# Designs tried in a protein design run: peptides against a protein of PDB entry 4GMN. Part 101

Target 1, 375 residues: chain A of PDB entry 4GMN
Amino acid sequence: RYANITLLALVTLASIGTDFQETLVKGNQGSRESPISAADEEWNGFDDADGDAMDVDQKSSSGEDQEEDYEEIDVKEDDEDDDDDSITSEMQADMERVVGADGTDDGDLEDLPTLRELIQTAVPQLIRLSNLPIDSDESLTIQSHALSALNNISWTISCLEFANGENANIHNAWYPTAKKIWRKTILPILEADSADLKLATQVTSLAWAVARVLHGETPTDGNPHRKFISLYHSSKQQAGGNSNSIEEPEDPFQGLGVKCIGVVGSLAHDPAPIEVNREVGVFLVTLLRQSNNVPPAEIVEALNQLFDIYGDEELACDKEVFWKDGFLKHLEEFLPKMRTLTKGIDKRTQPELRTRADEALLNLGRFVQYKKKHA

## One batch from the design tools (peptide; made by RFdiffusion4, then SolubleMPNN)

Design b2_p15_2_s1 (from b2_p15_2, 7 letters changed)
Fold by OpenDDE base, seed 3:
Structure b2_p15_2_s1 (fold): chain B 375 residues (1-375), chain A 15 residues (1-15)
Amino acid sequence: as target 1 above (375 residues)
Amino acid sequence: MFPRRKPSEYPRVTP
């Protein structure tokens, strides 16, 4: 009974985090539709070419009407009122405020009561549940659901813009909690060195969501970037050996390798220690050099991370890592390989992967030109 | 700063 109620509450918290994220994505799309002025592209009228009406003969084959007496099974639609326990009216009101909030620098969430309770009350309980002693399948299930809820909450918050001081109140409230998730949930699980790839995938997903907000301010204690690089390599070795069908996620971007790249890329942003940046940069550039053995989705993510890490010439990592370690040469040498890789992705079977690869290829060409101009 | 076209960040929530 209590376990089922706890599981239901964890599922509901995970769903709330999902729906909140979908609505934030929809809301942010609506604000970026600046009216593209309808430039009157004169639709040149299609000329009335006199298509000759060929008389194809209607041969009337008389198939016999077998009246199969479909017994009308009166399926009472029990209107299960799908109480779509979706975003509560209070959560919707908080979301509308988040999209409209001029960032007051006060980490006060007085105007965001649902988000406040989520960060201050729910997340600390989820951190406790993720740290329970694992002694039963029930405790494993509770940990998994707690990690899923933390993942969804952390991802949702990571979709907010913070770069120009937007949402500063949410950032300031989340920042200490994100560090707590890192230190109390992520690091202990990474240090336990479990062979459980499911748990590793969950903690890596959560670590990415947290690192997307903390960036280079993520705690460097115990060199977590090296743990995720090691996990990347270990995951590749296991996929080659035992047919324990962890069903490769149908989405190539949900793979553990992509998640590891996303984490370490995020950890390498300024103000990360220059040696952390170097180790991650070398890892990412090495993936490009070894691209024949790397999934296309991981290449796309590695490129995106490299553009974000080294996109600013004013940062210490530009001089001390990017130029010093000769990364431009490797990116330029990879450009023809990326064209071939992107062209090899079938638009019909993998439309999203192709779209993201086309974008990464476009950005790679532009990035190489940019770096050559700012050399 | 490099003017990257940011991909539409698709949420990576766990179903």
Scores: peptide ipSAE 0.202, ipTM 0.832, DockQ to the pose 0.502
Fold by OpenDDE base, seed 1:
Structure b2_p15_2_s1 (fold): chain B 375 residues (1-375), chain A 15 residues (1-15)
Amino acid sequence: as target 1 above (375 residues)
Amino acid sequence: MFPRRKPSEYPRVTP
C-alpha cells in the first residue's frame, strides 16, 4: 500500500521532469531558428528548351450524376481532451519565467515556486529513496523509480543555460543539491560494483545530467571518472559475449557507452584536476583511434566532449594535456575516418545520427583549423 | 575559445 503510493509519486515526479524538459526543448528550438541566411547560391537554371506540346484529345464522356447521398456520419470527434494535466499552470508559469529571464536576478527561487519545491522538497526525498537498503524486489523498484525521477529532474535543469550568469538563482539552488546527488546517490551505487547493467545505465544517465552542471567541480573523491571508464569497457566486454543483446536502444544516443563518454567528458572540464583531464582526454582520443570498433554515436559524443574540454586555449588543460600529449595529430588523422563513418550512416534509417555526425564532422574540421591557428 | 555549433539539447529523460 505505502509502496504503491510511493511508486505513483515517483512516476509522477519522473513525468513532470519529462514534460518540463520537452517544453524547455520546444522553447529553445523556437529561439534558435535564427534564419540560416540562405546563401544565394544562384542556381543557374539550365535552359532546357524543347517541350513538344502533345495534343491530348478532350473526350467529354458525360458520366451520369449518381447522387449517392452519403449520410455525413457526424463522427463526433470526442475531443478526448487528454487533459495532460501533468503541467500545472504554476509549472507553466515557472517555465515561462525561466525561458524569459534575462539571467540578471541573483535572487532566491522566490519567483519559481514549483522549481523551488522540486529542488528543496522533492529531490532530498528522492535521494533518500535511492539509498534504501535493497532487501526486496519492492526496494529495487523504488530505487529504480527514484533514480528515474532524479534523472529527469537533473536533465531538465542541465538543459538551462548557466554559462554567462544566466539562471544564476537556479544554478545556486541546484549546485549544492547536485553535489548531494553525486555524493549520496551516484557514488554509493558505483562503489557497490553491481553487475546490473540496467542500474548502471540509470546511474550513468543521472551522473551525466549532474556532471553537465557541475563540470570539473564535480567531487573527485574515489576517482569516479575511472569508474565510468571501467564501466564503459565492462559493458563492451559483456555485449560481445552473451547473445542476450540488451536490445540496443532504438536511439543510438541512449546507449550506456554514450552515457559513460558524456559523464567522463563533463567531469574533465575546468577546474578538474589536470590528471583527471588527461586520463579522460586519453580515453576519448583512444576511442577515435579505435573507431572501427566503436558505435558512431559514441564517436559523435567523444568528439563533442573533446571540443568542449579543449575549446579554450586559456585553460591549463590546453597546454598541459592537449598540446603536451599531441591530441591535435590524432584529431587530424581521424578527419578522413570521420568522413567515411558519417557517409556510411543512412539518412533514411538513421536521420538523427546522420545529422549529429555531419555536425560533428563539420566541427572537427573547424576545430583542427582553429587549433592550428592557435599553436 | 572555439565556437562549435552545438546540437540542439538531446532529452535523456526516461519515460
Scores: peptide ipSAE 0.201, ipTM 0.831, DockQ to the pose 0.514; fails the geometry check
Fold by OpenDDE base, seed 5:
Structure b2_p15_2_s1 (fold): chain B 375 residues (1-375), chain A 15 residues (1-15)
Amino acid sequence: as target 1 above (375 residues)
Amino acid sequence: MFPRRKPSEYPRVTP
């Protein structure tokens, strides 16, 4: 009885986190419809003139195309308006304020009472529930739901812009809580070294969401980056042995490998210790060197992390790692492989993966040129 | 600083 109420409350908290995220994504898409001024950078057409058009005269065989009259099955989409009344009018008002709020510096969420109660009251209980002794299948279920709720809340908050002092009130309220999630939930689960890939995937997803806000200020105690690199390698060894057991997620970007790359990439940002940055940078560059055996989604994520980590020449990691360890050469050598990889992705069957790979390829070419200019 | 287009931030919310 109490367990069912606790599970229902955890599912509701996870749903709230999902609904918040969807609304933030919709709000951020609407703001990005500012017309991309097509800077028509004039595609200076290569003037290579003279290619003799060989007149291949291939004959018109008149195959009678039988027009098979495909009857339009008018599938009435019964819009089951599942009015999931889960979003209270107060939550919706808080969400609208978060999308428009120039952050005050005080960390007071007086204007965001629902978000305040979520961070200050709910999250500390979820941390407690995720750390209960596992002595039953019921305790394992409670932990899984608590981790899902923490994941959804943490991801939603990580989708807010915090650059340039935006949402500073939310950042300042979340930051100590994010560190608490890391120290009390993530580290203990990573130290337990469980063979449970479901639990490992849940904690890695949560760790990525938390590390997307904390970046290089994520606690380095116990070298968590090495644990996630180890988890990456262990996940690949298991996938190679049992072709039948790990349902690869339908979304290639939801894979444990992508999540591990996202965590370690986020952990390697300034002000992370240079040795943490180096170990992560070497890991990411090694994935590019071994790209023939790496899923395309993991390559896209690894490139994206490399651009974020080494995008600023004023950071100590640029001189002490990027240039010192010769990363530019590896990126240049990878550029033709990335073109082949991207072209090999079917736009019809994997449109998102293709779009993200096309973007990562474009950014790789630009990044190599940028680094050559700033050498 | 490299002017990366930030990838569309990918929600990793669990259903």
Scores: peptide ipSAE 0.196, ipTM 0.832, DockQ to the pose 0.531; fails the geometry check
Fold by OpenDDE base, seed 2:
Structure b2_p15_2_s1 (fold): chain B 375 residues (1-375), chain A 15 residues (1-15)
Amino acid sequence: as target 1 above (375 residues)
Amino acid sequence: MFPRRKPSEYPRVTP
């Protein structure tokens, strides 16, 4: 009885995180729908006047309209009640405020009561549940659901813009909680060094969501970047050996390899220690050098991380890592390989992977030119 | 700073 209530509450919290994300994505799409005024450049069509109206009179015949009596197969649409997981009016109101609020400075979520309760009341309980001793299949199930809920909440919050002091109240409320998730949930699971790739995938997804907000301010204690790099390599070795292929997720970007790249890339941002940045940068550049054996989605993510880490010439990592370790040469040498890789992705079967690869290829060309100009 | 064209962020929400 109590277990089922706890599981239901965890599923509900994971759902709330999903619904929140969907509505934030919809709300951010609505704000980014600044109407691209289609400047209808009135293409003043060429006034080619020549008027020869060939009057082809073809009279063709009266085909008999056989009224085929289509028996209206009363397909009872079973109203599968799409439980339109009706975003609670309170949740929707909080989300509309998050998208619209000029950030007032205080980490007070008074105007965002649902988000406040999520961060202050729910997340601390989820952290506790994720740290239960695993002594039964029930405790493992509770941990998995707690990690799912933490993942969904953390991903949702990581989709908010925090640049230039935007959403500062949410950032300030989330930041200590994100560090707590890292220290209390992520690190202990990574230290347990379990051969459970499902658990590793869940914790790595959560770690990425958390690191997308904390960046280089993510706690570096115990060199977690090396654990994720090790996990990346271990995941590749297991996929090659045993025919229990963990079903590669249908989405190429949901793979453990992509998640590992996303985590370590995020960890390497300023103000990360230069040696952490170097180890991650070398890892990412090494993936590009070994690209023949690397899934396209991982290459796309590795490129995106490299652009974000080394996109600012004012950062210490630009001089001390990017230029010093000769990363530009590796990016230039990879550019023709990226063109081939991108062209090899079928637009029909993998439209999103192709779109992201086309964007990463475009950015790679621009990034190489940018770095050559700022050398 | 490099003006990266950011792709649409993927929600990595687990069902």
Scores: peptide ipSAE 0.204, ipTM 0.833, DockQ to the pose 0.517; fails the geometry check

Design b2_p15_2_s2 (from b2_p15_2, 7 letters changed)
Fold by OpenDDE base, seed 1:
Structure b2_p15_2_s2 (fold): chain B 375 residues (1-375), chain A 15 residues (1-15)
Amino acid sequence: as target 1 above (375 residues)
Amino acid sequence: MFPRRKPSEIPRFTP
C-alpha cells in the first residue's frame, strides 16, 4: 500500500521532469532563431551543364470517371482532450520566469516556487529512497523509480543555460543538491560493483545529467572517471559474450557506452585535475583510434566531448594535455575515417544519427583547422 | 575558444 503510493509519486515526479523539459525546449527554440550570420562562403557550385532533355511521349489514356461515392464517414474525432494536466499553471509560470529571468546571482528561488519545492523538498526524498537497503523486489523497484525521477529532474535542469551568469539563481540552488546526488546516490551505487546493467545505465544517465552542471567541480573522491571507463569496457565485454543482447536501445544515443562517454567527458572539464583530464582525453582519443569497433553514436559523443574539453586554449588542459600528448595528430588522422563512417550511415533508416554525425564531422574539420591556427 | 555548432541536447530521460 505505501509502496504503491510511493511508486505513483515517483512516476509523477519523473513525468514532471520530462514535461518541464519539453516546454523549456519549445521556449528555447523560439529564442535561438538569432540569425547565424551566413558567412556567405560562395560555394561555387560546379556548372554541370549537360542536361540532355529526353522527350518522354505524352500518351493520353482516357480512363473512365467511376464516381465511387465514398460516403464521408464523419469520424467524429472525439477530441479526447487528454487534458495532460501534468503541467500546472504554477509550473507554466515558473517556466516562463526561467525563460525571461535576468539572472539574479542569489540562489534564492522565491520567484520559482515549484522548482524550489522540487529541489529543496522532493530531491532530498528521492536521494533517501535511492539509498534504501535492497532486501526485496519492492525496494529494487523503489530505487529504480527514485533514480528515474532524479535522472529526469537532473536532465531538465542540465538543459538550462548557465553560461554567462544565466539562471544563476537556479544554478546556485541546484549545485549543492547536485553534489549531494553525486556523493549520496551515484558514488555508493558505483562502489557496490553491481553486475546489473540496468542499474548501471540508470546511474550513468543520472551521473551524466549531474556532471553536465558540475563539470570539473564534480567531486573526484574515489576517481569516478575510472569507474565509468571501467563500466564502459565491462559493458562491451558482456555484449560480446552473452546473446542476451540487452535490446540495443532504439535510439543509438541512449546506449550505456554513450552515457559513459558523456559522464567522463563532463568530469574532465576545467577545473578538473589535469590527471583526470588526461585519463579521460586518452580514453576518448583511443576510441577514435579504435573506431572500427566503436558504435557511431559513441564516436559522435566522444568528438563532442573532445571539442568541449579542449575548445579553450586558455585552459591548463590545452597545454598540459592536448598539445603535450599530441591529440591534434590523432584528430587529423581520424578525419578521413569520420568521413567514411558518416557516409556509411543510412539517412533513411538512421536520420538523427546521420545528422549528428554530419555535424560532428563538420566540427572535427573546423576544430583541426582551429587548433592548427592556435598552435 | 572554439565556436562549435552544438547539437540540440537530447534528454536522457528514463520512463
Scores: peptide ipSAE 0.246, ipTM 0.869, DockQ to the pose 0.532
Fold by OpenDDE base, seed 4:
Structure b2_p15_2_s2 (fold): chain B 375 residues (1-375), chain A 15 residues (1-15)
Amino acid sequence: as target 1 above (375 residues)
Amino acid sequence: MFPRRKPSEIPRFTP
């Protein structure tokens, strides 16, 4: 009984995380649809006047009666109470405020009460539930749902723009909580060294969402980047042996390999230790060199991470890693392979993968030119 | 700083 209520509450919290994202996306689209002032389309009234009313009088005729007595089948409207788990009007009002709020630096989220309760009240309980001793299938189920809720919340928040002081109040409220998720949920699960690939996929997805906000300020205790690199390699070894058991996710970007790349890429951003940056950079460049045996989605993610990590020439990692370890040469040598890889993706069967590969190819060509100009 | 075309951020929700 209490377990079912806890599971329902965890499913609802996971749903709230997705619904929050959908409404933020809709609100941010609505703000970009500033109505192009319909003012200046002078409707040049097309004056075309005289379309003659042809009077076609067609008259006739007859036929017959048959009153087919349609029996009124009294279809009882069974009021299926669609329990539409609809976004509450309060949640919607909070989401509208997130899109419109000039960044008051007040991490108290006074104007965002639903988001405040999510971060300050719900997330600390989810962290506790994710750390329960695993002694039953019920405790495993609770941990999985707690990780799912933490994942969805963390992903939603990680999709907010925090550049130039945008959403600073949300960033400041989330940042200490994100560090707590990392230290209390992610690290203990990674240290338990479980052979459970489902749990590993959940914790890696959560780790990516958290690391997308914390970047190089993610706690480096216990070298988590090496654990995710190890997990990447272990996942490839298992997939190569048992062709039957891991249903490759229908979405190529939902794979554990992509998630591992996303985590380690995010961990390698400034101000990460130069050695962490180097180990990750070498890992990512090695994937490009081995691209014949790497899924296209992982190549796309590895390229995107390389552009983000090494996109700033003022950072210490540009001189100490990118130039020193000769990454430009590897990227330039990969450019023709990326063209072939991208052209090999069928636009009809994999439209998203093709679009993302076309973008990554475009950025790779530009990045190589950019780096050659700032050498 | 390199002016890349940012890909659309796709949240990695659990179903």
Scores: peptide ipSAE 0.240, ipTM 0.868, DockQ to the pose 0.531
Fold by OpenDDE base, seed 2:
Structure b2_p15_2_s2 (fold): chain B 375 residues (1-375), chain A 15 residues (1-15)
Amino acid sequence: as target 1 above (375 residues)
Amino acid sequence: MFPRRKPSEIPRFTP
């Protein structure tokens, strides 16, 4: 009885995290009807004026319009109006305020009571549940559900904009809690060094969500970046050996490899120690060098992380790592490989992966040019 | 600072 109530509460907290994000996305779409002035500053590409218009005579072959009478199969979509009443009116009102609130300085979530209770009351209990001794299948199930709930909450909060002091109240309330999740949930699980790749995937997903807010301020105690790099390599070795391939998630971006890259990339941002930054940067550049054996989604994530880590020339890591370790040369040498990789992704079967690869390829070309200009 | 196009963030929810 108590176990089922605890599990139901954990499932409900995990769903609250997803529902909260969907409404934050919907609310951010409503507030983004402020025209993003397409400052499409027309990057005036080179006027390569070579106008050899080869007149390809398109012979109009009049194909006969066979009106195939598509019998309109009246698929009664039973609109089961799944009453998406899962979002409480209080939660919706809090989300509308998060999207609209000019950041008042105090980490007091007085105006966001549901989010306050989530951070201050629910998350500390989830941290406790994630740290239960594993002595039964029931305790393992509770840990898994607590990690799912923490993951979903942490991802939702990590999708908020915190640049320029936006959402400062939420950031200030979340920041100490995020550090607590890291120290009390993530590190102990990573230190237990379990061969459970499901647990490793859950903790790595949570670690990425937390590190997306904490960046280089993520606690560096025990060099967690090396544990995630080790986990990346271990996950690749296991996939190659035993026919119990953990079903690679249908979404290429949900893979443990992508999550490992995402967390270590986030950990390497300023103000991370230069040696942490270097080890991560070398890892990411090494993935590009070994790209023939690396899934495309991991390459896309590794590129995005490299752009974020080394996108600012004022940071110490630009001089002490990027330029000193010769990363530009590796990015230039990778550019033709990235073009081939991106072209090899089928737009029909993997539209998202293709779109993200096209964007990463575009950014790679621009990044190489940018770094050459700022050398 | 490098002006990259940021991809849409994909949440990594767990079921």
Scores: peptide ipSAE 0.244, ipTM 0.869, DockQ to the pose 0.536
Fold by OpenDDE base, seed 5:
Structure b2_p15_2_s2 (fold): chain B 375 residues (1-375), chain A 15 residues (1-15)
Amino acid sequence: as target 1 above (375 residues)
Amino acid sequence: MFPRRKPSEIPRFTP
């Protein structure tokens, strides 16, 4: 009886985290209708003139295209308006304020009472529940739901813009709580070294969400980046042995490998210790070198992390790692492989993966040119 | 600083 009420409350808290994100995405889409002035920087086409157009005269064989009359099956989408009244009018009003709020510096969420109670009251209880001794299947279920709720809340908050002092009140309220999640929930689970891939996936997803806010200020105690790199390698060894048991998630970007890359990439940002940055950078560059055996989604994520980590030439990691360890050469050598990889993705069957790979390929070419100009 | 387009950040929610 108490367990079912606790589970329902945990499911509701996990739902609240997702519903908040949907509202944030809708709010951010409305603000982005500011015309992207197409700075059509005129791609000054290289005027390479003289390529003689060989007239390949290939004959028109008139294949009779049988027009197969595909009957439009009028699938009436029964709009089951599942009015999941889960979003209170107060929660919606708090979310509308988050999208418009110039951050006050004090970390006081007086204007965001629902978010305040979520961070200050709910999250500390979820941390407690995620750390209960596992002595029963019921305790394991409670831990899983507590991790799911923490994951969804942490992801929602990590999708807020905190650059340039935006949402500073939310950042300042979340930051100590994020460190508490890291130290009390993530590290103990990573230290337990459980063979449970479900638990490992849940904690890695949560760790990514937390590290997307803390970046290089994430506590380095116990070298967690090495644990996530080890988990990445262990997950690949298991997938190679048992072709039947790990349902690869239908979304290639939800895979444990992508999540591990996202965590370690986020951990390697300034002000991370240079040795942490180097170990992560070498790991990511090694994935590019071994790209023939790496899923395309993991390559896309690894490139994205490399651009974020080494995108600023003023950071110590640019000189001490990027240039010193010769990363530019590896990126240049990878560029033709990335073109082949991206072209090999079917736009019809994997449209998101193709779009993200096309973007990563474009950014890779630009990043190589940028780094050559700033050498 | 490299002018990157940030990819659309897709939350990694648990079902």
Scores: peptide ipSAE 0.242, ipTM 0.868, DockQ to the pose 0.540

